# Ledger of designs, part 34: peptides against a protein of PDB entry 4Z63

Target 1, 334 residues: chain A of PDB entry 4Z63
Amino acid sequence: LCLGMNDLTGNIPEDLFHLKRLNLLGIQENRLSGSLSREIRNLSSLVRLDVSWNLFSGEIPDVFDELPQLKFFLGQTNGFIGGIPKSLANSPSLNLLNLRNNSLSGRLMLNCTAMIALNSLDLGTNRFNGRLPENLPDCKRLKNVNLARNTFHGQVPESFKNFESLSYFSLSNSSLANISSALGILQHCKNLTTLVLTLNFHGEALPDDSSLHFEKLKVLVVANCRLTGSMPRWLSSSNELQLLDLSWNRLTGAIPSWIGDFKALFYLDLSNNSFTGEIPKSLTKLESLTSRNISVNEPSPDFPFFMKRNESARALQYNQIFGFPPTIELGHNN

## One batch from the design tools (peptide; made by RFdiffusion4, then SolubleMPNN)

Design b1_p10_8_s1 (from b1_p10_8, 7 letters changed)
Fold by OpenDDE base, seed 1:
Structure b1_p10_8_s1 (fold): chain B 334 residues (1-334), chain A 10 residues (1-10)
Amino acid sequence: as target 1 above (334 residues)
Amino acid sequence: EEAVINEIFR
């Protein structure tokens, strides 16, 4: 049953929950309000539940133990409060959980040893607090993780050295500290291709440790951290780099010539720093900017990116990295 | 308005 993208109002009729053979319930992008009914438990054949972009409120019902086939739960952009229900946090069937842009709070706790199928987690823009869950690496299939815009004070857990499944990771604006430790840990994530750390590590030094190595890194976004230091030499070994944003920091020194050696680099933002010297001539030879053959079919994060032109500007949403126009921004380096 | 999560600041 797909009823998305309408102007439906009120609660879900209770009789809808009598549809025991329903595999897909999509009621997204409506004006549905009230609590999400516990009677969802009656939808025992449910594989996909999409209630996103509504006006739902209250706690998410703890009924997911009665939904043994549920693979997809999409609840982003609602007014949900409380925590992740225990049954949801223990769901062995769940592949994707998206509860982005809600009012969920407390400590983030997932039973990763039980969540054997979880591959995508989007909990961005919530009110989770405390530390990052140390046991996230126990979610052995967890590839996509957005935890941005929560209050996860502290450091990246050392256990994340073992986060082999991690490919796409956003921790933007989560009050994280110790960028040196974070990078030192995350370099061990051998499948990490996308790393977004914007609005963290305020005023710290960007490490220039040549021992750091991100072999498969394609996307690095560490903007608006007030980071000091220079262009990190370790980044030169990330030969697959496609997008680099280090804008709105306090980085100094020259833009190194090796920045133009990245064959796949199509988006570079180094704006609003204190870089000096000449623009490297190698930037004019970036193959990705001269050739149309950017492979559009590369896997991207499930979480959206947002581009802000100005602090006061509305953010433009980009669902794919390749949605970004080929860009070199070097402006406002004083 | 949806809070900007993964901001690429231009």
Scores: peptide ipSAE 0.163, ipTM 0.831, DockQ to the pose 0.817; fails the geometry check
Fold by OpenDDE base, seed 5:
Structure b1_p10_8_s1 (fold): chain B 334 residues (1-334), chain A 10 residues (1-10)
Amino acid sequence: as target 1 above (334 residues)
Amino acid sequence: EEAVINEIFR
């Protein structure tokens, strides 16, 4: 049943939950309100539940133990409160959980040992607090993780050295500290292609440790951290780099010539720093900017990016990295 | 209005 993108109001009719053979329920992008009914438990054949972009409130019902076929739960952009229900946090069938842009709170707890199928987790823009869950690497298929805009005080857990499945990771604006530790840990994530750390590590030094290595890194965004230091030498070994944003920091020194050696680099933002010297001539030879054939077929994160022209500007949403225009921004340097 | 996450600043 697909009823998305309408102007439906009120609650879900109770009789809808009598549809025991229902595999797909999509009621997204409506004005549905009230609590999400516990009677969802009656939809025992449910594979996909999409209630996103509504006005739902209250706690998410703890009924997911009665939904053994549920693979997709999309509840982003609602007013849900409380935590992740225990049955949801223990779901062995769930592949994708998207609860971005809610009011979920407390400590983030997932039983990753039970969540054997979880591959995508979007909990961005919630009120989770405490520390990052140390057991996330136990989610052996977890590839896409958005935890941006939560209050995860402290450091990236040491256990994330073992996060082999991790490919796309956003921790943007999550009150994280110790960028040196974070990068030192996350470099062990051999499948990591996208790393977003914007609005963390305020005023710290960007490490220039040549021992750091991100082999498969394609997208690095560490904007607006007030980071000190220079262009990190370790980044020169990330030969697959496509997007680099280090804007709105306090980085100094020259832009190194190796920045032009990245064959796939199509988006570079070093604006609003304190870089000095000449623009490297190698930037004029970036193949990605001269050749029309940027292959659009590369995997992208499931979470959106938001581009702001300035701190006060409205953000433009980009669902795919390749939606970004080829860009070199070097403005507002000294 | 959707809360801006994963911000890329220009």
Scores: peptide ipSAE 0.169, ipTM 0.826, DockQ to the pose 0.883; fails the geometry check
Fold by OpenDDE base, seed 4:
Structure b1_p10_8_s1 (fold): chain B 334 residues (1-334), chain A 10 residues (1-10)
Amino acid sequence: as target 1 above (334 residues)
Amino acid sequence: EEAVINEIFR
């Protein structure tokens, strides 16, 4: 049953929960309000639940133990409060959980040993506090993780060295500290292709440790951290780099010539730093900017990117990395 | 309006 993209108001009719054979309930992009009914438990055949982009409030009902076939739960952009229900945090069937842009709070707790099918987690823009959950690497299929815009004080857990499934990771604006530790840990994530760390590590030094290596890194975004230091030499070994944003830091020194050796680099933002010297001639040889046909349908994160031209400007949403125009931004270096 | 996440600043 797909009722999305309407102007439906009120609550879900109770009789809808009598549809025991229902595999898909999509009521997204409406004006539905009130609490999400616990009677969802009666939809025992439910595979996909999409309640996103509504006005739902209250706690998410703890009924997911009665939904053994549920693979997809989409609840982004609602007014949900409280924590992740225990039954949801223990769901063995769930592949994707998206609860971005809610008012969920407390400590983030997931039973990753039980969540054997979880491959995508989006909890960005909530009110989770405390530390990053150390057991996330126990979610053996978890590839996509957005935890941006929460208050995860402290450091990236050491356990994330074992996060082998991790491919796409955003921790943007989550009050993280110790970039040296974070990079030192995350370099062990052999499948990591996208890393977003914007608005963290306030005023720290970007490590220039030649021992750091991100083999499969395609997207690195570490903007607006007021980071000090220079262009990190370790980045030169990330041969698959496609997008680099180090804008709005306090980076100094020259832009190194090796930045032009990235064959796939199509988006470079080093603006609003303190770089000096000449623009490397090698940047004029970037193959990605000279060849028109890089229509690479590569896998992208499930979480969107948002581009802001100014702090006060409305952000433009990009659902795919390749949605970014080919760009070299070197402005505002003094 | 959805709160901006994963911000790329220009």
Scores: peptide ipSAE 0.124, ipTM 0.812, DockQ to the pose 0.861
Fold by OpenDDE base, seed 2:
Structure b1_p10_8_s1 (fold): chain B 334 residues (1-334), chain A 10 residues (1-10)
Amino acid sequence: as target 1 above (334 residues)
Amino acid sequence: EEAVINEIFR
């Protein structure tokens, strides 16, 4: 049953929960309000539940143990409060959980040993506090993780060295500390292609350790951290780099010539730093900017990117990295 | 209004 993209109001009719053979319930992009009924437990054949972009409130009901076939739960952009229900945090069937832009709170706890099918987790823009859950790497299929805009004080857990499934990771604006430790840990994530760390590590030094290596890194965004230091030499070994944003930091020194050696680099933002010297001539030879053949068919993260032209501007949403125009921004340096 | 996440600054 698909009733998305309407102006429906009120609650879900109780009689809808008598549909025991229902595989898909999509009621997204409406004005539905009140609590999500516990009677969703009666939808025992449910594979996909999409309640996103509504006005739902209250706690998410703890009935997911009665939904053994549920693979997709989309609840982004609602008013849900409380924590993740125990039955949801233990769901062995769940592939994708999206609860972005809610009011969920407390410590983030997932039973990753039970969540054997979880491949995508979006909990961005919530009120989770405490530390990052150390057991996330136990979610052996977890590829996409957005935990941006929460209050995960402290450091990236050491256990994340074992996060082999991790490919797309955003921790933007999550009150993280110790960038040296974070990069030292995350370099062990051999499948990591996208790393977003914007608005963390305030005033720290960007490490220039030649021992750091991100083999498959395609997207690195570490903007607006007030980071000190220079262009990190370890980044030169990330030969697949497509997008680099280090804007709005306090980076100094020269822009190195190796920045022009990235064959796939189509978006470079080093603006609003303190770089000095000449613009490397190698930047004029970037193949991605001279050839129109950007491979559009590469996997992208499940979470959107938001571009702001300035701090006061409305953000533009991009669902794919290749939606960004080819860009070199070197403005506002010394 | 959805809060901006994963910001790329210009």
Scores: peptide ipSAE 0.043, ipTM 0.760, DockQ to the pose 0.850

Design b1_p10_8_s2 (from b1_p10_8, 5 letters changed)
Fold by OpenDDE base, seed 3:
Formats: structure tokens, sequence, C-alpha cells
Structure b1_p10_8_s2 (fold): chain B 334 residues (1-334), chain A 10 residues (1-10)
């Protein structure tokens, strides 16, 4: 049953929960309100539940043990409160959980040893507090993780050295500290292609440790951290780099010539720093900017990116990295 | 409007 993208209001009719053979319930992008009924437990054949972009409130019902076939739960952009229900946090069938932009709170806890199928987790823009869950690497298929804009504290857990499945990771605006430790840990994530760390590590020094290596890194976003230091030498070894945003920091020194050696680099933002010297001539030779065929259909994170031209400007949402226009931004440097 | 995350600044 697909009723998305309408102006439906009120609650879900109770009789809908009698549809025991229903595999897909999509009621996204409506104005449905109230609590999500516990009676969803009666939908025992449910594979996909999409209740996103509604006005649902209250706690998510703890009935996911009665939904053994549920692979996709989409509840982003609602008013859900409380934690992740125990049955959801233990779901062996769940592949994708998206609860971005809710009011979920408490300590984030997932039973990763039980969640054997989980490959995508989006919990961005919630009210989770405490530390990052140390057991996330136990989710052996977890590839896409958005935990941005939560009230996490402390550092990236040491256990994330073992996060082999991790490919796309956003921790933007989550009050994290110790960028040196974070990068030192995350470099061990052999599949990491996208790393977003914007609005963390406030006033720290960007590490310039030549021993750091991110072999598969395609996207690095570390904007608006007030980071000090210079362009990090270790980044020059990330030969697959496509997007680099280090804007709105306090980085100094010259823009190094090796920045033009990235064959796939199509988006570079170093604006609003304190870089000095000349613009490297190598930037004018970026192959990605000269060749029209950047149609490489590469995997993208499941979480959206938001681009602002100015702090006061409306953010543009991009669902794919390749949706970004080819860009070199070097403005507002001294 | 959905709260902005994963910000890329210009």
Amino acid sequence: as target 1 above (334 residues)
Amino acid sequence: EEAEINLIFR
C-alpha cells in the first residue's frame, strides 16, 4: 500500500493493521499525526515500512520482534521521542534504519551482534547523548552511518579501528573532540570512502602526520571546525579524492601543488581560511574539471549533504556527491 | 524543514 506524497491527515485507520499480508506500507510525505500504533505488530508480512515526513509523535512502539521480515524502516522527519525500541535494536532482519530528524534521546544502544543484516543507519539530527556506541563495528554489514547532529561527547571509540564494513560516515556537528585520535582510528577503516566531520574538534590542530593514510578516501568534509595548521601532507596519498571541503577553518600556509594531482577531484573548497601564497598552477590542470565525462556512477552515501554558499544562505540538499557542480572555492583567504 | 546536516560551506 503506497499512499505517500499526499495531504493525508489524522491517524492511520486501525483497520489498516488487519492487512496481515501487506509487504509494503508507504505513507510518507503526509500530515499524519499522533502515535505510531502498536498495532503495526499485526503486519507480520511487512518488509518495508515508510512513515517518513509526517507529524508522528510519541515513542516508536516496541513491536519489531513481531515483524520478522522487516528490512526497511523509514521514519525520518517526524516527532518521535524516546529511544530506539529494544526489539528494533535487536532486529536480525533490518537492513536499513532511517530515523533522521526526530527527537530521539538517551544513549544510543544497538545490539549489533543481533543486527546481522544492518547495512545502513541514519540517526542524524536527533537528541542522542553520551558517547558513540563502541559496539557499532560489531554490525558486520554496516556500511552507511549517519550520526550527525547529536549530542555525543568525547572521542571516536578505539573499537572503530575494526570497523571494516564502514564506507560512509558522518559525525558532523556532534561535539566530538580530538581530531588526531579520530583520524588515527578511522584510517584503519579500509573501506572508508566518505568522511564528514564538520562542526567538531573546535579550535584543534589538524594533524599533519605523514603516517596517516586513507587509501580509499573520496570525500573528506571537515568544515567549520576552526582548525589550525596547514594542508595535511597525509591527504596527498588519497589518490581517489573527489571532494575536499576544509572551509571555515583557520588553516594557514600555502596551498600545496599536490592538490592538483588528484585526478578525480572535482570539488574543492578551501574558502574562509588563512591560506597564503600563490594559487598552484596544478589546480588549472585538474582532469576532472577539463574532461566532460565525470559520469562515473559511483556509490554514494544514503545520507544527504547540505551545501551553503554563505552561512546565511539556504542550504541546497544533494542526495548524491556527483550532484555537486565542479567547484574550486578559494575565496576569503588572507 | 529538515535540519541541516553534513554541511559543506562556501
Scores: peptide ipSAE 0.039, ipTM 0.736, DockQ to the pose 0.868
Fold by OpenDDE base, seed 1:
Structure b1_p10_8_s2 (fold): chain B 334 residues (1-334), chain A 10 residues (1-10)
Amino acid sequence: as target 1 above (334 residues)
Amino acid sequence: EEAEINLIFR
């Protein structure tokens, strides 16, 4: 049953939950309100539940133990409060959980040992607090993780050295500290291709440790951290780099010539720093900017990117990295 | 509010 993208209002009729053979319920992008009924438990054949972009409120019902086939739960952009229900946090069938842009709170706790199928987690823009859950690497299939805009204090857990499944990771604006430790840990994530760390590590030094290595890194975004230091030499070994944003920091020194050696680099933002010297001539030779043949078919994170033109501007949403125009931004350096 | 999740500053 697909009723998305309408102007439906009120609660879900209780009789809808009598549809025991229902595999897909999509009621997204409406004006549905009230609590999400616990009677969703009666939808025992449910594989996909999409209630996103509504006006739902209250706690998410703890009935997911009665939904043994549920693979997809999309509840982003609602007014849900409380935590992740225990049955949801223990779901062995769930592949994707998207609860971005809600009012969920408390400590983030997932039973990753039980969540054997979880491959995508989007909990961005919630009110989770405490520390990052150390057991996330136990979610052995977890590839996409957005935890941005929560109040996670402290450092990236050391256990994330073992996060082999991790490919796309956003921790933007989550009050994280110790960028040196974070990068030192995350470099061990051999499948990590996208790393977004914007609005963390306030005023710290960007490490220039040549021992750091991100072999498969394609997207690095560490903007607006007030980071000090220079362009990190370790980044030169990330030969697959496609997007680099280090804008709105306090980085100094020259832009190194190796920045133009990235064959796939199509988006570079180093604006609003304190870089000096000349623009490297190698930037004029970036193959990605001269040839149209960049394969657009590369896997992208499940979470959206947001581009702000300035601190006061509305952010534009981009669902794909390749949705960004080829860009070199070097403005506002001194 | 959502605009801050994965900020690419331009």
Scores: peptide ipSAE 0.104, ipTM 0.820, DockQ to the pose 0.706; fails the geometry check
Fold by OpenDDE base, seed 2:
Structure b1_p10_8_s2 (fold): chain B 334 residues (1-334), chain A 10 residues (1-10)
Amino acid sequence: as target 1 above (334 residues)
Amino acid sequence: EEAEINLIFR
């Protein structure tokens, strides 16, 4: 049943929950309000539930133990409060959980040992607090993780050295500390292609440790952290780099010539730093800027990227990194 | 309004 993209109001009719053979319920992009009914438990054949972009409120009902076939739960952009229900946090069938842009709170707790099918987790823009869950690496298929815009005070857990499935990771604006530890841990994530750490590590030094190595790193965003230091030498070994944003930091020294050696680098923002010296001539030789043949078929994260051009501007949503125009921003350096 | 910021381009 697909009723998305209408102007439906009120609650879901109770009679809808008598549809025991229903595999897909899509009611996204409406004006549905009130609590999400516990009677969803009656939809025992449900594979996909999409209630996103509504006005739902209250706690998410703890009925997911009665939904053994549920693979996709989309609840982003609602008014849900409380925590993740225990039955949802223990779901063995769930592949994708998207609860971005809600009012969920408390400590984030997932039973990753039970969540054997979870591959995508989007909990961005919530009110979770405490520390990052140390057991996230126990979610052995978890590839996409967005935890941006929560209040996860502290450091990246050491257990994340074992997060082999991790490919796309966003922790933007999550009150994280110790960038040296974070990078030292996350370099062990051998499948990590996208790392977004914007608005963390306030005023720390960007490590220039030559022992750091991110083999498959394509996207690195560490903007607006007021980071000190220079362009990190370890980054030169990330040969697959496509997007680099280190803007709005306090980085100093010269822009190194090796930055022009990245064959796939099409987006570079080093603006609003304190870089000095000459612009490397090698930047004029970036193949990605001269050749139109950027392969569009690269896997993108399931979570959208949000770009603000300025603090007062509306955030622009990009579903793919390739939606960014080829860009070199070196402005506002000294 | 969704205010999530993953990238900041100023």
Scores: peptide ipSAE 0.028, ipTM 0.710, DockQ to the pose 0.675; fails the geometry check
Fold by OpenDDE base, seed 5:
Order: structure tokens, then C-alpha cells, then sequence
Structure b1_p10_8_s2 (fold): chain B 334 residues (1-334), chain A 10 residues (1-10)
């Protein structure tokens, strides 16, 4: 049953939950309100539940133990409060959980040893507090993780050295500290291609340790951290780099010539720093900017990117990195 | 305003 993208109001009719053979319920992008009924437990054949972009409130019902076939739960952009229900946090069938842009709170706890199928987790823009869950690497298939815009005080857990499944990771604006430790840990994530750390590590030094290595890194965004230091030498070994944003920091020194050696680099933002010297001539040789044939067939994170042209402008949403225009931004360096 | 990944062009 797909009823998305309408102007439906009120609650879900209780009789809808009598549809025991229902595999897909999509009611996204409506004006549905009230609590999500506990009677969703009666939908025992449910594979996909999409209630996103509504006005739902209250706690998410703890009935996911009665939904053994549920693979997809999309509840982003609602007013849900409380925590992740225990049955949801223990779901062995769940592949994708998206609860972005809610009012969920408390300590984030997932039973990753039980969540054997979880591959995508989006909990961005919530009110989770405490520390990052140390057991996230136990989610052995977890590839996409968005935890941006929560209040995860402290450091990236040491256990994340073992996060081999991690490919796309956003921790933007989550009150993280110790960038040196974070990068030192996350470099061990062998499948990590996208790393977003914007609005963390306020005023720290960007590490320039040649021992750091991100083999498969394609996207690095560490903007607006007031980071000190220079262009990190370790980044030169990330040969697959496609997007680099280090804007709105306090980085100094020259822009190194190796920045033009990245064959796939199509988006570079170093604006609003204190870089000095000449623009490297190698930037004029970036194949990605000179060739018309950028292969758009690369994997993208499930979480969106937001681009603001200025602080007062509305953020433009990009669902794919390749949606960004080829860009070199070096403005406002002094 | 949802700003999970803010690429701020200034």
C-alpha cells in the first residue's frame, strides 16, 4: 500500500493494521499526526515501513519483535521522542533504519550482535547524548552511518578500528573532540570512502602525520572546525580522492602541488582559511575538470549532502556527491 | 534547517 506524497491528515486508520499480508506500507510525505500505533505489530508480513515526512509524535512503539520480515524502516522527518525501542535495536531482519530529523533522545544503544542484517543507519539530527556506541563495529554489515547533529561528547571509540564494514560515515556537528585520535582510529576502516567531520574538533590542530593513511578515501569533509595546521601530507596518498572540503578553518602555509595529482578530484573547497603562496599550476591539469567524461557510477552514501552558498542562504540538498558541480574554491584566504 | 553536511561556500 503506497499512499505517499499526498495531503493526508490525522491518524492511520486502525483497520489498516488488519492487513496481515501487507508487505509494504508507504505513507510518507503527508500530514499524518499523533502517535505511531502499536497495532503495526499486526502487520506480521511487513517488509517495508515508510512513515517519513509526517507529523508523527510520541515514542516509537516497541513492537518490532512481531515484525520478523521488516527490512526497511523509514521514519525521518517526524516528531518522534524517546529512544530506539528495544525490539528495534535487536531486530535481526532490519537492513535500513532511517530516523533522521526527529527528537529522539537519551543514550544511543543498539544490539549490534543481534542486528546481523543492518547495513544503513541514519540517526542524524536528533537529540541523542552521551558517547558514541562502542559496539557499532559489531554490526558486521553496517556500511552507511549518519550520526550528524547529535550531542556525542568525547572521542571516537577505539573499537572503531575494527569497523571494517564502514564505508560512509558522517559525524558532522556532534560535539566530538580529538581529531588526531579520530583520524588515527578511522584510518583502520579499510572500506571507508566518505568521511564527514564538519563542525567538530573546535580549534584543534589538523594532524600532519605521515603515518596516517586512508586508502579508499573519496570524500573528505572537515569544514568549519577552526582547525590549525597546514594541508596534511598524509592526504596525498589517498589517490581516489574526489571531494575535499577543508573550508572555514585556520589552515596556513602553501597549497601543495600534489593537490593537482588527484585524477578524480572534481570538488575542492579550501576557502576561508589562511593559505599563502601561489596557486599550484597542477590544479590546471586536473583531469576530472578537463575531461567531459566523469563516470557517475560510483557508490554514494544514503545520507544527503547540504550545500549553502552563504550563511543566510537555504541549504541545497544533494542526494549524490556527483550532483555537486565541479568546483575549485580558494576564496577568502588571508 | 537540516544541516547534516554543511558545505558552506563563503
Amino acid sequence: as target 1 above (334 residues)
Amino acid sequence: EEAEINLIFR
Scores: peptide ipSAE 0.032, ipTM 0.738, DockQ to the pose 0.524; fails the geometry check

